# Peptides against a protein of PDB entry 3HUF, part 24

Target 1, 320 residues: chain A of PDB entry 3HUF
Amino acid sequence: MWIIEAEGDILKGKSRILFPGTYIVGRNVSDDSSHIQVISKSISKRHARFTILTPSEKDYFTGGPCEFEVKDLDTKFGTKVNEKVVGQNGDSYKEKDLKIQLGKCPFTINAYWRSMCIQFDNPEMLSQWASNLNLLGIPTGLRDSDATTHFVMNRQAGSSITVGTMYAFLKKTVIIDDSYLQYLSTVKESVIEDASLMPDALECFKNIIKNNDQFPSSPEDCINSLEGFSCAMLNTSSESHHLLELLGLRISTFMSLGDIDKELISKTDFVVLNNAVYDSEKISFPEGIFCLTIEQLWKIIIERNSRELISKEIERLKYA

## One batch from the design tools (peptide; made by RFdiffusion4, then SolubleMPNN)

Design b2_p25_2_s1
Fold by OpenDDE base, seed 5:
Structure b2_p25_2_s1 (fold): chain B 320 residues (1-320), chain A 25 residues (1-25)
Amino acid sequence: as target 1 above (320 residues)
Amino acid sequence: EEEEKKKELEEKEEELEEREKEEEK
């Protein structure tokens, strides 16, 4: 989201979130959803127009800002952004930091991009929330992205957390739920005068972790916790692969259970399967190898003695 | 240098306010 602040009390000492939309900026406007009052003698009654675009698909992957357009409203002294005069037709900016000078005002409006990018684990929830979040200047998507700051967990009553949620946690993203999204949707008017009124997702995250025994205390408890072990997995999911890599596992891939030969067994401590394959093929598992699901592996990893638990299970099956 | 520039801009802002008051009369 874009946040503006200013020197010399020209914004009354307040920070403001700018959502996608159009704003008239000037001395003789009243602060509302479409106007920004700036208090300075050298600023025109109506000085500039700011237009913030909705996020692009590219912004979801890059963590780039919503495009910020500035147009001077035919003022005597013009408008500058980053020491450059704004062109007659207006200019568009993709920099994360903008110093906006209105006329000869000695004080600048500082606009900065606060990174917020929300990944969803569920396509139905994305479909429900994407439009509203985009209107807040928040890029949204389903795919893994290094720009992701927040992750909406798929809460199904009585289900294990998804691989996406596990991976999001290990990547140190802020896990949120629908309650936080609902809260975000209600604050749009209150943040016009004070950007500090934006709800903190970290409180939501802390509550999720505290109330769900499927999470470890920190990502650091799990990262590289299985260093020195080797696994094999079906080449089905990139997220599953990345999750196992973050655990410190050496990973071999195979295409079918029939590809699990003596060579693969000799170099592999256990086989990781998806739920569908595990449930359908459990009768045909090769002898002498430990097969488990990612969810079963996760239940072991969240335990304080995860390495010992896995070692015991591997030994049990070698002697069976 | 930044403080001197700030002061010079404040003086120019006062001159502009005086001119606006003369144009509104």
Scores: peptide ipSAE 0.028, ipTM 0.615, DockQ to the pose 0.089
Fold by OpenDDE base, seed 4:
Structure b2_p25_2_s1 (fold): chain B 320 residues (1-320), chain A 25 residues (1-25)
Amino acid sequence: as target 1 above (320 residues)
Amino acid sequence: EEEEKKKELEEKEEELEEREKEEEK
């Protein structure tokens, strides 16, 4: 989201979140959802128009800012952004830091981008929330992204956590739920005067982890916990691959269980399958190899003695 | 140093305000 601050108390010493939308900026406007009052005599009554666009799909992957358009409202001394005069038709900015000078005012408005990108595990939830979150200047998506800061966990009471949730946790992404999204959707008015009123997702995350025994105490408890082991991965998602990498596994990817010969079995500690393949092909598993799902592996990984547990399972099936 | 710079900027704002009042007359 865009946050503005200013020098010389021209914003009354307050930080403000700018959501996507249009703002008239000037000395003689009243602060509201579409106006920013700036207190300086060197500033025109109506000085500039700020227009913040909704996030693009690209912004989800890059963590880049919503486009920030600045137009001078035909003022005597113009408007500058990053020491450059704004053009007659306005200019658009994608920089994460903007120093906005209105006229001859010696104090600048400092706009900075606070990255917040929300990944969804479920496409239905994305479809439900994307519009509202985009109107908050929050890029959203389904796919893994290095720019993701938050991950929406699907609350199904009594279900195992998804691979996406497991991976998000290990990536140190802040896991949130629908309750946090609902809260975010309501804060738009309260944060106009004080950007510090933005809800902290860490409290939501702490509550999720505390109430769900399927999470380890920290990502660090699981990261590289299976270093030195080797697996074959069959018909899994990209998130499953990345999850296994974060566990410190050496991964070989195969298209079919039929690709697993005796030589491969000798070099592989276990085979990881998705649930559909695991359930359909249980009868056709190669002899002498431990086959499990990601969810079954996760149940082992969250245990304090995960390495000993996995070793015992591997040994049990090699000698069976 | 930050307070001195703030004061210098405030003095500059006051000077600009006086000039604008003269230009509006």
Scores: peptide ipSAE 0.030, ipTM 0.613, DockQ to the pose 0.056
Fold by OpenDDE base, seed 2:
Structure b2_p25_2_s1 (fold): chain B 320 residues (1-320), chain A 25 residues (1-25)
Amino acid sequence: as target 1 above (320 residues)
Amino acid sequence: EEEEKKKELEEKEEELEEREKEEEK
C-alpha cells in the first residue's frame, strides 16, 4: 500500500494510506476518500492530482508498487517528484519512495510503498477476495512468489492443512485467514486518515497457530529437522519438493513405484507419496520401505521428537 | 539539527507567504 507522510505538519502530523483511486491535492480541499488537504499557504487551492492504479499481475511476482501518477493542475510553480518537474501531461512512477514537492512549499510529501502481497491456497477464495484486496492496493495470486508476504489458509473443518499452507509456514510467510480479510475490509475507512490503524497480520497469524494443533510453534522447529535422512518422492509438485528440501532431506525423484529398485531402497529411508497414489497403490508398496504421505510426514514433523519417531518407523519396517 | 531545519523551513514558508501576498496585489 502507498503511505504518505510530510514534514512541517502540512499533513496535520498524520500518516495517510492512499488506496487505488484518484485524489485532488491542495490547500482548499477537505480530506476524504478523493481529496488530500495540504496545510501550506505556498501551495495552490487545487495543486495536484494523485492517481494510484490497482495492482498489476506483474506486481504480484515482483512486489513492485501500484503505479503512482502525479499531475500538476496547471499551477504557477508546478509540482516536482524526486527533484524532477512533473511533465505537462503528468508522470507515472514505480519507485518505492517518492519525494513530492508542491510548488514552492519548503516541506515535501514523502510517499513510500509498504509491501503486502497475498497468495491464496485455492481459486475459490481468490475469486471471492481478489477484487476487494486489489482496491486496497494489494496484489493477489495463486502461485508461489518470492514477493509473497501473506498466505490465505483455507479453513476446511476437520481437514489436514494443505501442502501449500505447510510450505508457506516454513517459508516464514504470514499465514492469515478469511477473518483477517474481513477485518481489513471493515477498517478501510478508518485507516484512510491514520495508517497506524492498519491491522497487524502477525496477531492473526499467532492466533491461527495457537488455535490449530497442526502447526509447530515456529518454522525453525521444522527447518532442517530431518537433516541426514533421505527420501524418495513421486515428482508431483514443486511445492512438495521445496517443502522436503526445507526439512533438510536428501531427495530422490521417481516417476512410478516400479522405478523403486534395490539401489534406491538402499539409499532411501522413506518414500513420500501424494494421497491419491498412497490410497490407490498401497497394496503395491515395495517390501521393507516406509511409505507415507506428505500429510502423514507433517504430523510426525510437528512433534518435538520427530527424528526419533521417524527412526522408529523406519526400523519397524526394516525388521518386520 | 532537526529543530533548526524545521525553523529554517518555517521562516521560508513565511517569506513565501509574504511574497505571494505582494504578488496578489
Scores: peptide ipSAE 0.029, ipTM 0.612, DockQ to the pose 0.058
Fold by OpenDDE base, seed 3:
Structure b2_p25_2_s1 (fold): chain B 320 residues (1-320), chain A 25 residues (1-25)
Amino acid sequence: as target 1 above (320 residues)
Amino acid sequence: EEEEKKKELEEKEEELEEREKEEEK
């Protein structure tokens, strides 16, 4: 989201969130959802127009800002952004930091981008929330992104957490739920006066982890916890591969169970399968190798003695 | 240094204010 603050108390010492929309900036406007009052005598009654666009699909992958348009309203001394005079038709900016100078005011409005990108694990939840979150200037998507800051866990009562949720947790992404999204939808008017009134997602995250026994105490408890072990996996998902890498596993990939030869078995401690292959081909598993799903592996990983547990399962199947 | 720079900026705003009051008269 865009946040503005200013030097010399020209914004009354307040920080403000700018959501996607249009704002008239000037000395003789009243602060509301479409106006920003600036207290300086050198500022015109109506000085500039700010227009913030909704996030693009590209912004979800890059963590880039919503496009920020500035237009001078035919003022005597113009408007500058990053020491450059704004063009007659207005200019658009994609920089994360904007120094906005109105006329001859010695104080600047500083606009900075606070990165917030929300990944959804469930397409139905994305469909429900994407429009509202985009109107807050928050990029949303389903795919893994290095720009992802938050991950929406779907609370299905009695279901195991998904691979996406497991990976988001190990990546140290802030896991949130629908209650946090609902809270975000209520703050739009209150944050006009104070940007600090934005809800802290860390409190939501702490409550999710505390109340769900499917999570370890921290990502650090699981990262590299299986260092020294080797696995083979079907080339099915990037998230599954990245999850196994974060566990410290040596990973071999294969295309079918028929590719699991005696050489691979001799070098591999266990095989990781997706649920569909595990359920359909359980009768045809190669002899002398431990096969499990990612969800079964996760149940071992969250235990304090995960290395001893996995070693015991590997030994049980080598000597059976 | 930051406090001196803030004070110089406040003095410049006051000088601008005085000039605008003289132009409105």
Scores: peptide ipSAE 0.028, ipTM 0.591, DockQ to the pose 0.054

Design b2_p25_2_s4
Fold by OpenDDE base, seed 1:
Structure b2_p25_2_s4 (fold): chain B 320 residues (1-320), chain A 25 residues (1-25)
Amino acid sequence: as target 1 above (320 residues)
Amino acid sequence: SEEEKKKELEEKEKEEEKREEEENK
């Protein structure tokens, strides 16, 4: 989201979130969803127009800012952004930091981009929330991205957490739920005057972790916890691969269970499968190898003695 | 110092305010 602050008291000492939309900026406007009052005699009654675009698809992957357009409203002394005079038709900016000078005012408006990119675990929740979140200047998507700051957990009562949720947790992404999204949608108007009124997602995250026994105390308890072990997996998802890498596993990939030969078995401690393959192919599992689901692996990983537990299961099945 | 810079900016604002009061007369 874009946040503006100013030197001196020209913004009344307040920080403001600028959501996607159009704002008239000037001395003789009243602060609302489409106006920004700036208090200086050196500023025109109606000085500039700011237009913030909704996030692009690219912004989700890059963590880049919503496009920020500035137009001078035919003022005597013009408008500058980053020491450059704004052109007559207006200019567009993709820099994360903008110093906006209105006329001869010695105090600048400082606009800065606070990155918030929300990944969704399922397309249904994305479809429900994306429009509202985009109107907050929050990029949204389904695919993993290094720019993601938050992850929306799909809460199905009585189900295990998804691979996406597991991976988001290990990546130290702030896990949130629909309750946070609901709350976030209600505060839009209240944060116009004070950007500090933006809800803290970390409190939501803490509550999720505290109330769900499927999470370890920290990602650090799981990262590299299986260092020295080797696994084989179906080449199905990048997220599953990256999850297993974060556990410190050596990973071999295969295309079908039929590709699991004696050589692979000799070099592999266990085979990791998704639920669909595990349930359909359990009768066809190779002898002498431990096969488990990612969810079963996760249940072992969250235990304090994960290495001992997995070693015991490997031994039990190698000698059975 | 940040305080000296703030004070210099406040002085510049007061000078600009005076100029605008003269230009708007």
Scores: peptide ipSAE 0.037, ipTM 0.658, DockQ to the pose 0.055
Fold by OpenDDE base, seed 5:
Structure b2_p25_2_s4 (fold): chain B 320 residues (1-320), chain A 25 residues (1-25)
Amino acid sequence: as target 1 above (320 residues)
Amino acid sequence: SEEEKKKELEEKEKEEEKREEEENK
């Protein structure tokens, strides 16, 4: 989201979130959803127009800012952004930091991008929330992204957490739910006066973890917990691969269960499968190798004695 | 110091405000 602050008291010592929309900036406007009052005699009554666009799909993958357009409103002394005079037709900016000078005012408005990028695990939840979140200047998507700051967990009663949720947890993404999204939607008017009123997701995240036995106490309890073990997996999911890497596993990839030869078995401690493949192919598993699902592996790795549990299971199947 | 810089900027603003009040007379 865009946040503005100013030097001196020209913004009354307050920070403000700028959501996507159009703002008239000037001395003789009243602060509301479409106006920003700036207190200086050197600033025109109506000085500039700021227009913030909704996030692009590219912004979801890059964590880049919503496009920030600045237009001078035909003022005597103009407007500058990053020491450059704004063109007569206005200019658009994709920089994460903007120093905006209005006329001869010695104090600048500082606009900075605070990254918030929300990944969804469920396409139905994305479809429900994407529009509202985009109107808050929050990029949204389904695919994994290095720019992801938050992850929306789908709460289905009695279901195991998904691979996406497992991976989001291990990569230290803040896991949130629909209650947090609802709360975000309510703060839009209150943050006009104080950007600090934006809700912190950390308390929501702590409550999710505390109330769900499918999570360890921290990602650090699981990261590299399986260092020294080797697994094989089907080339089905990037998130699954990245999850297994974060566990410290050496990973071999294969295309079909028929590719699991004696050489691969000799180098592999276990095979990781998705539920669909596990359930359909369980009769055709190669002899002498331990096969399990990602969800079964997750149940082992959240235990304090995960290494001993896996070792025992590998031994049972080598001698069966 | 940041406080000295703030005071210098406030003085510059007051001087510019006076100039603008004189130019608009």
Scores: peptide ipSAE 0.037, ipTM 0.655, DockQ to the pose 0.054
Fold by OpenDDE base, seed 2:
Structure b2_p25_2_s4 (fold): chain B 320 residues (1-320), chain A 25 residues (1-25)
Amino acid sequence: as target 1 above (320 residues)
Amino acid sequence: SEEEKKKELEEKEKEEEKREEEENK
């Protein structure tokens, strides 16, 4: 999201979030969803127009800013952005930091980009919320991205958490739910006057973790907890692979259970399978190897003695 | 100092205010 602040109290000592939309900036406008009052005699009654575009799909992967357009409203002394005079037709900016000078005012408006990108685990929830979140200048998507700051967990009562949720947790993304999204939808008007009223997702996250025994106390309890072990997995999902990497595992990939030969067994401590393969092929598992699902692995990993539990299962099946 | 810069900016604003009051008459 774009945040504006100003020097010399020309914004009344307040910061403001700018959502996608158009704003008239000047001395003789009233603060609302489309106007920014700036208090200086050196500023025209209607001085500039700011236009912030909605996020692009690229912005979800990069964490880049919504495009910021500035147009001077035919003022005597013009408008500058980053010490450059704004062109007659206006100029567009993709920099994360903008120093905006209105006329001869010695104080500048400082605009900066705060990155916020929300990943969804469920396509139905994305379909429900994407439009509203994009109108807040928040990129949204389903795919893993290094720019993601928040992850929406689907609450199904009595179900195990998904691999996406497990991976989001270990990546130290802030896990949120529909209650936080609902709260975000209500604050849009209040943050015009006070940008600090943007809800803190960390409180939502703390409540999710506290009320769900499927989470460890911290990501650090699980990261590299299986260092020194080796696994094999089906080449099915990038998230599953990255999850196992974050556990500190050496990973071998295979395409079918038939590819699990004596060589692979000799260098592998256990095999990680998806639920469908585990349930269908449990009768045909290779002899002398421990096979489990990623959800079964997660249940072991969240225990304080995870290394001992896994070692006992490996020994039990290797010497049986 | 940051305080000296703030005072210099406030003086520049007062000078600009006087010029604008002259230009708006």
Scores: peptide ipSAE 0.035, ipTM 0.649, DockQ to the pose 0.057
Fold by OpenDDE base, seed 3:
Structure b2_p25_2_s4 (fold): chain B 320 residues (1-320), chain A 25 residues (1-25)
Amino acid sequence: as target 1 above (320 residues)
Amino acid sequence: SEEEKKKELEEKEKEEEKREEEENK
């Protein structure tokens, strides 16, 4: 989201969130969803127009800002952005930091981008929320991205957490739920005068972790917890691979259970399977190797003695 | 100091305000 603040008292000493939309900026406007009052006699009654675009799909992957357009409203002394005069037709900016000078005002409006990218675990929730979140200047998607800051956990009562949720947790993304999204949808009017009134996602996250025993105490308890062990996995999902990497595992990939030969077994401590393959092929598992699902592995790694537990399971099958 | 810079900027703004009040008459 874009946040503006200013030097001196020209924005009344407050920060403001700018959502996608158009704003008239000037001395003789009243603060609302489409106007930004600036308190200086050196500023025209109607001085500039700011237009913030909705996020692009690319912005979800890059964590880049919504495009920020500035137009001078034919003022005597013009408008500058980053010490450059704004062109007659207006200019568009993709920089994360904008120093906006209105006329001869010695105080600048500072616009900065606060990165917020929300990943969804399921397409149905994305379809439900994407439009509303984009209108807040929040890029959304399903795919993993290095720019993701938040992850929406699907509330299925009585189900195990998904691989996406496990990976999001280990990546130190803020896990949120539908209650936080509902709260975000109500804030648009209240943040006009005070950007600090945005709901705290960390409080939502703390409540999720506290109320769900499927989470470890911290990501740090699980990161590299299985260092020195080796696994084989079916070449299926990137998230599953990245999850196993974050556990510190050496990973070998295979295309089918038939590719798990004696050589692979000799170099591998255990095989990680998806639920569908585990359930269908459990009668045909290779002898002398420990096969488990990611969800079964997760139940082991959240325990304080995870290394001892996994070693014991590996040994149990070597001597059987 | 940051406080001296702020005071100097506020003084410049007050001088510019007086000039604009004279030019808009």
Scores: peptide ipSAE 0.035, ipTM 0.648, DockQ to the pose 0.055

